Peptides against a protein of PDB entry 6FRK. Designs and how they scored, part 85

Target 1, 411 residues: chain A of PDB entry 6FRK
Amino acid sequence: NEEVLNAMLKEVCTALLEADVNIKLVKQLRENVKSAIDLEEMASGLNKRKMIQHAVFKELVKLVDPGVKAWTPTKGKQNVIMFVGLQGSGKTTTCSKLAYYYQRKGWKTCLICADTFRAGAFDQLKQNATKARIPFYGSYTEMDPVIIASEGVEKFKNENFEIIIVDTSGRHKQEDSLFEEMLQVANAIQPDNIVYVMDASIGQACEAQAKAFKDKVDVASVIVTKLDGHAKGGGALSAVAATKSPIIFIGTGEHIDDFEPFKTQPFISKLLGMGDIEGLIDKVNELKLDDNEALIEKLKHGQFTLRDMYEQFQNIMKMGPFSQILGMIPGFGTDFMSKGNEQESMARLKKLMTIMDSMNDQELDSTDGAKVFSKQPGRIQRVARGSGVSTRDVQELLTQYTKFAQMVKKM

## One batch from the design tools (peptide; made by RFdiffusion4, then SolubleMPNN)

Design b2_p14_2_s1 (from b2_p14_2, 10 letters changed)
Fold by OpenDDE base, seed 1:
Structure b2_p14_2_s1 (fold): chain B 411 residues (1-411), chain A 14 residues (1-14)
Amino acid sequence: as target 1 above (411 residues)
Amino acid sequence: VELTNLLLELQKIL
């Protein structure tokens, strides 16, 4: 029994190391799991795999809990949030994502670019902020980040902004001068929260980097980025351990909406390869498919139109990369779609949508769209000419639609 | 759940 337990724990430890969990944390977890498993209950015929998985899950949940309550902004107050992190961590993108998240919740939100080191930092922030309709501040001429941050914070305080986000310089090689600059900015603006942005893809380096930031600046929150890639997020455990600060959000892609509040249970489930059915359901629900009730009602009646299929393709495109959605499904490994297959699948969806854009309302809203086209083959030729495709491409779309409509009728 | 299952079946056919 102990040999079987040790073998199973070795497999779990290997999988956690492959998930970028720090080797010290994996060793400690292995010991804690061994002490938490009742070997007598394992002898009684209980599913050994489920017991080990539950024990591992419980210990991982403890590792992401710093025992400190996450800072939350106060409504009707001026909340200054300073961002810190390495260059390439996704810090600037994450500032825009957080600003957009609060703006969508009805907070008066703004962005300050205090990154004077990176050429084009202000142009990038301005571009992102303008696309999201977020007010921004920065300078093309001022080189002191303390002056820019102070003036920007003062301006937006006087304008009664509730969320004031300050983006700072990231550096790779001049750690001391970066930390001095960050400390000077923090002392000048007196932030209510300091957010460390960490790239999950740096793997075993997460602990050392997170510690270096915490030892110099009072990091109170962590945001983990690039959880859409090959990184399973095990570095997040190292960041929590080193900073003693909660993960507040995760970045799940390149889109401004690829940003969500951190949830412990889904995150650990995904880390263990159990899938994230809850996050998939939440992501489907967050799409504010106001038409979801109407669609669900149609689906309950076995009705599915070409318009309903078009709307679902729009929803899939809004959900972001297919690789992320598949990575939430149990049994679909994170590697199931190469980036090449995803671009091809998105191009295929866009082609199908372009064909449907050439259909009329009678064709789109028919409960038997395939029969409308089969009764009048001249419609296929019209749609093919309108969309610049072959009549075969339109027939292939109608064949796919018929397969979906048959699946819906069986639900 | 039904919509999630439909989106999953959509992804299998794409």
Scores: peptide ipSAE 0.014, ipTM 0.496, DockQ to the pose 0.098
Fold by OpenDDE base, seed 4:
Formats: C-alpha cells, structure tokens, sequence
Structure b2_p14_2_s1 (fold): chain B 411 residues (1-411), chain A 14 residues (1-14)
C-alpha cells in the first residue's frame, strides 16, 4: 500500500511540476497528502485513486487560500487600486479589464496611466479605455509618475469616481529604481488595494517574482494573467504562497471580457485537468439566459428540438471565445482550438444558425426535427435555398442534431 | 453534468 501510494504521489508531483507548481510547494503538498491519507481507509477497498485525488484537491485548495479575506471595494466610496507588476505581465491590459468589469457592474470607474517609462504606454491605455468607454487620465509630458498618479487620483476623487485604477511602470527586470518609484507612488496616492499582476506563463519564476514584489510593496491582491495559453496555472499557487495575498481575478485571453473573478474550486479542477464545470455553469448563469431552467427541464424529459439547439448555439456565441468554453470541458485542454480554429468554429456555428434561420416553426419546434425533414425531402431543398447552402450542409446539420437528440434521450 | 454533456456534443458538432 505504501509503495502504491508513493508511486501515485510521484505521478501527481510530476504533473504538478509540469503545471508550473513550485518544487517546494509540491514537496509540502506531498507530505501533507501523505499525512491526510489514512492508510487503514485505503485498505478497506475504497478507490485509492479517488482518495488521493481528493486529498490532493484539498491540499491545493489550501495552497490558494492565504487565510486572508480579499479586499473588496466599498460602494459609494472612492477606492484607489494601484497595479504593480513586470512589463509583459499583462498589467496595463488587466487594468482595463478590471475597470471594464467594475463599469459593467455599475461602478463609476476610471483609469490612470502612471507609466512614464514605456513609450506609448499612455496611448495604449487611452486606446483601451476609449474602446471600453472608461474615463482615463495621463500625461504625454509629465515624467514623474508620482505627479501623474496624484493629479489623476485627485481629479477622479473630486469627480466622485468609485473605482480609481492606477497603472504603474513595469520594467523588464526587477530594479531597485522600479521599487522606489512604486513606493513613492503608493505613498502619494495611499491606495486602498495594491494588486500584483503576474503572468502565469513564467513558470517556476513566479515565486521569486511574487516574493520580490511583496518584499518591497504591500501587495494585498494578486491577478494572474495568460491562463488562456499553455500556462496550467501552477504559478498562481506560488504567487499566493509568496505574497500571502488572495488571487482576486484571472485573465483568460486578450479581449477586455477575458477576465473573471477568481474561484478556487474551478481553478483547482482545471489545474488537475478535471475541467471547470462549475465556472462553466456560473458563466452560463451570469449570461441571464432566461431559458436555462426550461432547457434543463426539457433535457430531463429527453426532449430536444432544432430550436433548443439554436438557442444553445446563441448561448455559446454569448459566452465569448469558444476556446475558453472548450478549455472548461474536462479532457479538452487549451490545445483543442488554436486561435486560428476559433474564428473558423464561430463561422461554422454562425453558418449552422443561418441554416436554422431558414427553417419554419414546425421544423424548429418538432421533437423529431430530423424525421420532419426525412418525410418531406422538399424541406431540405427549401432550407438549402433559403440559407444559400448545399442540401448536403442541411443534411449534415440534421445528422448532427439527430446525434445530439439521441444523446439527450439517453440522459 | 447535463450542461457539460451538452457542450461536449456541441463541440463534436463544431
């Protein structure tokens, strides 16, 4: 039993290291899992694999919980949020994403560009902010980030902004001058929250970087970026361990909407390759898809129409990048759709919807839509002509619908 | 589980 446990723990440790989890955390997790597993319960015929998976899951959940409650903005107050992080961490993009997130939640939100070091930093922030209709402040001439940050914070405080986000300079390397600048900015604006932005793709460097920031500035929150790529997110555990600060949000792509509140359970599930079913359900529920209950009820009764399929395609299109949706499904890693295939998949989905737009209510609302078309082949020709597609494309859609409807009947 | 299975089949359609 101990040899089997040690072998399974070795595989888990290897997988966690391949997921960019820090070697010290992996060692600690291995010891904690060993201590949490009752070897006597393992002898009683319980599925040893499930028990180890559950123990690993519990210990990973503890590693992302710093035991500190995340800072949350206060409604009707002026909340100053300072962003810190390296250049290329996605910091500037993340400032815009966070601003947009709060704006969509009905907060009066603004952005300040205190990055004087990077040429075009203000233009980039201005472009992002303008596209999102977020008020912004910055200078093309002022070189002191303390002045820009102070003036911008004062301006937006006087205008009764509730969320005031300050983007600071990011450098390519940890330099003492960067940390001094960050401290001067922090002292001048007195932020309610300091957010460290970390790129998950830096792998084993996450701990050292997160620690270097925490040792210099009072990091109170972490945002992890680039979780849309090959980054398995193990670096997030290192950031929490080093900063002793909660992850508050994650960046899941390049779009302004590719940003979500951090949820421990979904994140650990995804890290373990179990998929993010909970985050998928939550994301679907956040879309206020009025018919989700009615759909679930129809699915429970084994009823599935072409209209129900059309509504699901609309729902998928509303969920954003299809790559994110697929990356939430168990066993479908981020590799299943290269960025090139996403546009093609969305175009294909839109083509299928266009075919269904040429169907009549009798065809769409039939509990056996494929049989309606099989009984009257002239319907296929009508729909094909109406949608500008081949009769083969309509037959392919009906074949796909039939496979889906057969699965729903087995549920 | 139902939604996951739905999405898995939608993925096969795409």
Amino acid sequence: as target 1 above (411 residues)
Amino acid sequence: VELTNLLLELQKIL
Scores: peptide ipSAE 0.014, ipTM 0.490, DockQ to the pose 0.093
Fold by OpenDDE base, seed 2:
Structure b2_p14_2_s1 (fold): chain B 411 residues (1-411), chain A 14 residues (1-14)
Amino acid sequence: as target 1 above (411 residues)
Amino acid sequence: VELTNLLLELQKIL
């Protein structure tokens, strides 16, 4: 029994190391899991695999919980949020994402560019802020980040902004001069929250980086970026362990809306390859698909039309990048759709929708759309001409629809 | 579960 436990723990430890979980945390987790598993209870015929998975899940949840309540902004107050992190961490992009998140929630939000080190930092922030219609402050001429941060914070305080986000300079390496500059800015503006932004793709370097920031600056919150890439998110555990600060948000892509509140359970489930069913449900509920109940009822009755398929394609297009949706499904890895395949998949969906836009209500609302077209082949030629596609493209759509409708009838 | 199955089938179509 102990040999079987040790073999299974070795596989889990290997998978966690391949997920960029720090080797010290993996060792500690292995010891904690061994201590949490009563070998005598494992002898009683319980599913050993399920027990080990549950123990691993429970210990990973503890590693993500710093035992500290996350800072939250106060409505009707002036909340100053300072961002810190290395260059290339996604810090500047994350400032814009957080500003946009609060703006969409009805907060009076603004952005300050105190990155005077990077040429074009202010132009990049200005472009992102302008696209999102977020007020911004910065300078092309002032080189002191303390002056820019102080003036910007004072301006937006006087204008009664509720969320004042300050982006700071990042560097490629941990340099003492960067930390001194961050401390000078923090002392001048007296932020209510300091957010460390970490790139998940740096793997085993996450602990050392997060520790270096926490040892120099009073980091109170963590944001993890690039969780849409090859980074399996194990670096997030290292950030929490090193900073003793909660992860408040995650960046899940390059778009301004590829940003979500951190949830422990879904994140650990995804890290273990169990998928994120909860996040899928939440994302579907956020779409305010008032028709979801009507669709679920149709699906329960084995009814599925070409119109129902069209509406589902519209819903998928509203859900954002298809890779993110797939990465929420149990057993689908994040690698299943490269970014090139997403654009191709979206173009394919749009092509299918354009074919359906050339269909009439009798064709769209038929519970057996393929039979309507098979009985009157002239309909295929009409739809093909109307949508500018081949008769083969219409037949391929009808074949896909038929396969889907057959699965709905088996549900 | 129904939505997950729907998305899985849409993936096979894509």
Scores: peptide ipSAE 0.017, ipTM 0.480, DockQ to the pose 0.101
Fold by OpenDDE base, seed 3:
Structure b2_p14_2_s1 (fold): chain B 411 residues (1-411), chain A 14 residues (1-14)
Amino acid sequence: as target 1 above (411 residues)
Amino acid sequence: VELTNLLLELQKIL
């Protein structure tokens, strides 16, 4: 029994290390799990695998809980949120994502660019802010980030903004000059929350990086970025351990909406490769996909039309990146989509939808759409001309539809 | 299982 436990714990430890969990945390987790498992209960014929998985899950949940309540903005108040983090962490993009998140929730939100070190920082922030219709402040002439941050905060306070996000300089390295500048900005603007932005892809470096920021400024919140990539998010555990601060949001892609509130249970489930069925259900429910019940009933009856396929493509486009959806399914790692740029997959979906937009209701609503086209090849030429594509592209779509419809008939 | 299979086939279409 102890040999079986040690073997299973070794597999779990390997998987956690492959998920970028810090080696010290993995060691400590192994000891805690080993201490939490009653070997006598394991002897009684309980499902040893489920017991170990539950113990591991419980210890991982503790590792993402700093025991500190996350800061939340107060409605009708002026909340100053300062962002800190290295260059390339996704800090500037995350400022825009957070601003957009609060704006969509009906908060009066603005952005301040206090990054004077990076050439074009203000232009980048301005571009992101303008696309999202978020008010912004910055300077092309002022070189002191303290002045820019102070003036911008004062301006937006006077204009009764509720969420005032300050993006600071991120350097490529942990430099004392960066930390002093960051501290001077923090002292001048007196932020209600300091958010450390961390790139999850830095793996074992997450602990040292997060600690260096926390040792210099009062980091109260963490945002983890690039959780759409190869990073399984194990670095997030290191950030919490080092900062003793909660993760408040995660960045899950490059788009401004690829940003979600941190949920502990789904995150740990995903980290363990258990998937996030609950988060998938939540996302499906948030989309008010009332049409999914109708689809599920059609699928149960082995019915699948080109219209049903079109509606599913619309649903995927509404759910966000298909890689995120797959990453919510148990046993589907983020690597499943690694062969296609997310933008290329979305462009392919849009192309397929554009082909279907040139189809008529008889073609779309046929339970054997491919047979409708095979019986009357002139339909393929009409659709190809209507959508501006080749007859081959239409035939490829019909081939894909046929494969899918055949699978639905076997369900 | 049905949803997983649906998503897998949608992935092959993408």
Scores: peptide ipSAE 0.014, ipTM 0.471, DockQ to the pose 0.110

Design b2_p14_2_s2 (from b2_p14_2, 8 letters changed)
Fold by OpenDDE base, seed 1:
Structure b2_p14_2_s2 (fold): chain B 411 residues (1-411), chain A 14 residues (1-14)
Amino acid sequence: as target 1 above (411 residues)
Amino acid sequence: EELTKLLKEIQKIL
C-alpha cells in the first residue's frame, strides 16, 4: 500500500514537473498529500486509490488558491487597474482583452498606454482598442510614463469611466529602472488593482519572475497568458505561490475573445487531463444554444450518449475558436490541441462525426454505447466499412466516448 | 507526448 502510494505520487510528481510546476511546490504537494492520506486512512477505511486521487486534486486546488479574495471592480465607481509584466508576456494584448471583457458586460471601459520604452507600443494599443471600439489614451511625444498615466487617468475619471486600464512598459530583463518606473506610475495614479501578467510558456522561470515583481510592486492579481495547447499550465501554480495573489483571468489564444475568468476547479481538472465540463457548460450557456438546457439536464443526470457527443461536435463546429472548446472536452484536449492547427482539429472532429454518421439509432442513443459495440464486435466492422475508416479509428472513438461518459457519470 | 500519456494515466487514476 505504501509502495503503491509512493509509485502513484512519483507519477503525479513527474507529470507536474513535466507540466513546469516548480520543484518546491511538487515536493510540498507530495508531503501534503501524504499527510492528508495518513489522517484520512485513520478515519474512513475507504479505497486508498480514491483517497490518493481526491487528496492530489484537493492539494492542487490549494496550490492555485492563495486564500485571498480576488479584487473585483465596483459598479458605478472609477476603478483604476494597472498592468505590470515583462515584454512578451502578452500584457498589452491582455489589457485589450480585459477591457473588451468588461465592455461586453456593459462597463464604461478605457485603455491608457503608458509604455514609452517600446517603439510602436501606442500604435499597437490604438489598433487593438480601435478594433474593439474601446476608448484609449496615450502620447506620441511624451516620454514620461508618469505624465501619460496621470493625464490619461484624470481625463477618463472626468469622463466618468468605470474601468480605467493602464498598460506600462515591459522590458526584456528585470531591471531596477523598470521597477522604479512602475512604482512612480503606481504612486502617481493610485491604482485600485495591480495586475501582474505572466506567460505560462516560460515554465520554470515563472516563479523567479513572479517573485521579482511581487518583491518590488504590490501585485494584487495575476493573469496567466498563452494557456493554449502548447503551454503546460504549471507556471500558474508558481505565479500564485510567488505573488500570493489570485489568478483572476487566463488568456487561451491570440484572439480578443480568447480570455476567460479563472476557475480553480476547472483549471486543475484540465491540468490533470480531466477536461473542463463546467467551463464547456458555461461557454455553451453564453452562446444561448437552443438545446442547451436539455443537454445540461442530461449531463447532471449522468446521461451521455454517442448522439449527445455528436450534437456537441456540431455545436463546437458552430462556435468558431475551436481549440479552446476542444480543450474543455475530457479526453480530446491534449491530443487535439498539441498536434494540429484549428483546421486539423476541425478535420479530426469531422472524421469522428463521419464515423458516427455510420452508426444506427440503437448505437447512438444507448446510455452505454461502448458496451453495445463490445457485446457485438461486428458493429465496429460495419461502422468502419460504412465510414471508410479502420476498425482502430472506431475503437479510438469509442474509447474517447467511454472516458467522457465515465466523467459525466461522476458529475 | 510523455506528459500527455502521464496526464492520461493520472486521468485513468482519477
Scores: peptide ipSAE 0.000, ipTM 0.299, DockQ to the pose 0.019
Fold by OpenDDE base, seed 2:
Structure b2_p14_2_s2 (fold): chain B 411 residues (1-411), chain A 14 residues (1-14)
Amino acid sequence: as target 1 above (411 residues)
Amino acid sequence: EELTKLLKEIQKIL
């Protein structure tokens, strides 16, 4: 039994190391899991694999919980959020993502560019902010980040902004000058929260980097970026362990919407390759799928129309990047959709929707849409002409619809 | 489970 446990723990430890989990944390987890597993209970015919997996899951959940409540902004107050992190961590992009997240929730949100070191930092922030319609502040002439941050915070406080996000300079390396500048900015603006932005793709360097920031500035929150790449997110565990600060959000791509609140259980489930069923459910619920009670009832009755399929395609398009949705489904690897395939998949969805936009209500609302078209082939030609596609493309859509409708009838 | 099945079949279409 101990040999079997040790073999299975070796496989789990290897997978965690391949997921960029820090070697010290993996060692500690292995010791904790060994201490939590009663070898006598493993003799009683319980599924040893499930027990080990559950023990590993439980210990990973503890590693992402710093035991500290995440800071949350107060409605109707001025909340100053300072961002810190290395250059290339995705910090500037993450400032815009967080600002957009709060703006979409009805917070009066703004951005301040206090990055005076990087040429074009303000232009980049201005471009991102303008695209998102977020108010911004910065200077082309002021070189002191303390002055820019102070003036920007004062301006937006006077204008009764609720969320004031300050982007700071990043460096390529841990430089004492960077930490001194960050401390000067923090002392001047007195932020309510300091957010460390970490790139998940830096692997085993996550701990040392996160620790160096925490040792110099009062990091209270962590955001992990680039979780859409080959980084399986194990660096997030290292960041929490080093900073003793909660992960509040994750960045899951380059788009402004590729940003979500951090959830411990879904994240650990994804890290273990179990999928993110809870995050899928929550993302589905965020779509106000209350209108889908009628759809769920239709599906329960084995009814599925071309309109119901169209509405589902609209919902998928609203859910954001299809790669993220797939990565939430158990048994789909993160590698299944390259960014190039996502744009192609979205273009395919839009093409299918454009074909359906050329259908009439009788065709869309038929419980046997394929039979309506098979009885009157002239409908296929009409829809093909209306949507600018081939008759073959319409037939392929109807074939796909028929497969779905047959599946729904078997549910 | 129903939603997961639907998404898996949508994936075969995409």
Scores: peptide ipSAE 0.014, ipTM 0.470, DockQ to the pose 0.098
Fold by OpenDDE base, seed 4:
Structure b2_p14_2_s2 (fold): chain B 411 residues (1-411), chain A 14 residues (1-14)
Amino acid sequence: as target 1 above (411 residues)
Amino acid sequence: EELTKLLKEIQKIL
């Protein structure tokens, strides 16, 4: 039994190391899992694999929990959020993503570019901010980041902004001059939160990098970027361990919508290759689909209409890039995330919705929508003409709906 | 499991 446990723990440790989890954390996890597993309970016929998986999952959840409550902005107050991190970490992009996230939630949000070191930093921020319709501040002439940050914070405080995000300079390396600049900016603007942005793709360097920032500046939050790549996110555990700060958000792609609140359970499930069913449920629930309860009740009764399908397609479109949804389904690996397939899938979804927009309420609200169309083929021709598609495209939609409705009836 | 099946069928539609 101990040999089997040690063999399974070796496989788990190997998989965690391949997921960029720091070797010290993997060793500690191995010891903690070994201590949490009662060998006597393993003798009682419990599925040893499930027990080890549960113990590993539980210990990974603890490694992501820094034991400190995440800072949250206060509504109706001026919340200054300073971003720190290396160049190429996705810091500037993440500032825009966070600003857009809060703006979409009805926060009065703005961006300040205090990166005076990188040529075109302000132009990049301005481009991102303008595209998202986020107010921004910066200078083409001022070289002191303290002045820019102070003036920008003062301006946006006076304009009663609730979320004031300050992007700072990133260097290619950890340099004392960078840390001094960050401290001077932090002292001048007195941020309510300092966010460390970390690239998940740096692998085993995550701990040393995160520690170097925490040792110099009062990092209170972590954002992990590039979790859409080959990085399984094990570096996130290293960042939490080094900073003793919670992960508040993750970046899951290049789009401004490729940004979500960090959820512990989904993240660990994804890290273990279990899929992110809970994060998908949470993301569906966070959409405040007022009709989710009504849909769940209809699904419980085996009722599913074309309108219910249309609403689900609207929900999927609101969830952001389809790649994120697919990457959350267990057994669909990252290979489905080719950027080409996402635009095609979204275009296909939008085409299906356009077909349904040409349907009438009797067709949409029928508990057997396919039968309504089969009884009166003239409806297919009307919908096809109304949506500018072939009668075949409408029949394909109805075939898909029928498969879906049959599944709901079997639930 | 039901939600996962639902999502897999949505995925086949897409």
Scores: peptide ipSAE 0.018, ipTM 0.455, DockQ to the pose 0.091
Fold by OpenDDE base, seed 5:
Structure b2_p14_2_s2 (fold): chain B 411 residues (1-411), chain A 14 residues (1-14)
Amino acid sequence: as target 1 above (411 residues)
Amino acid sequence: EELTKLLKEIQKIL
């Protein structure tokens, strides 16, 4: 029994190291899992694999929980959020993503560029902010980030902004002058929250980087970026351990919408390669797919209509970035969607929906929609004309529908 | 499993 436990723990430890989990955390986890598993309960014929997986999962959840409640902005107040992090961490992009997230939630949000060191930092922020219709402040002439941050915060406070995000200079870990500048900015603007932005792809360097920021500024929140790449996110555990601060959001791509609130359980499931079953369930539940009980019941009866397919396409579009949805499915790594394919896939979905918008209720609600169109070919021509597509595009949609309907009948 | 299978087939279509 102990040999089997040690073999399985070795596989888990290897997988965690391959996920960029810090070697010290992996050792601690191995010891904690060994102490949490009663070897006597393992003798009683319980599924040893499930027990070890559950113990590992519980210990990883504890490693992601700093025991500190995440800061949340107060509605109707001026909340100053300062961003700190290394150059290339995705900090500036993440400022825009967070501002856009709050703007979509109905907060009055703005962005301040206090990065005077990087040439074109303000232009990059301005481009991102303008695309998202987020108000911004910065200077092309002022070189003191303290002045820019102070003036920008004062301006947006006077204009009654609720979320004031300050982007700072990202430099290499080795410049004490940067940390002094960052501390001077923090002292001048008195932020309600300091957010450390970490790149997940830096692997084992996450601990030492996160600690260097926490030792200089009062980091209260962490955002992990580049979880769309080969980085399995193990560096996030190192960030939490070093900063003792909660992960509040994750960046899952380059798009402004590739940004989501951090959920512990889904993240750990994904880290273990179990997929984000809970986050998929939660996203499915957040969509108020209460109307999907009727769909699930129809699916159980082997019934699937073109309307049911249309509703599923609407649900996928409501779930947000398709890359995030797929990255939640067990065995679909983020690698399965090349970054360029998401907009193209959404455009394809929207084209298919536009074809279905030209169908009538008799076509949409038929349990054999493909047979309705095959019996009366004039329907294909009508739908093609109505949607501005070829008869071939309609036939491709019907062929796809037929594959789905056959799959549902086999379920 | 059913939802995962459905999403996989949707992905093959996209």
Scores: peptide ipSAE 0.020, ipTM 0.463, DockQ to the pose 0.101

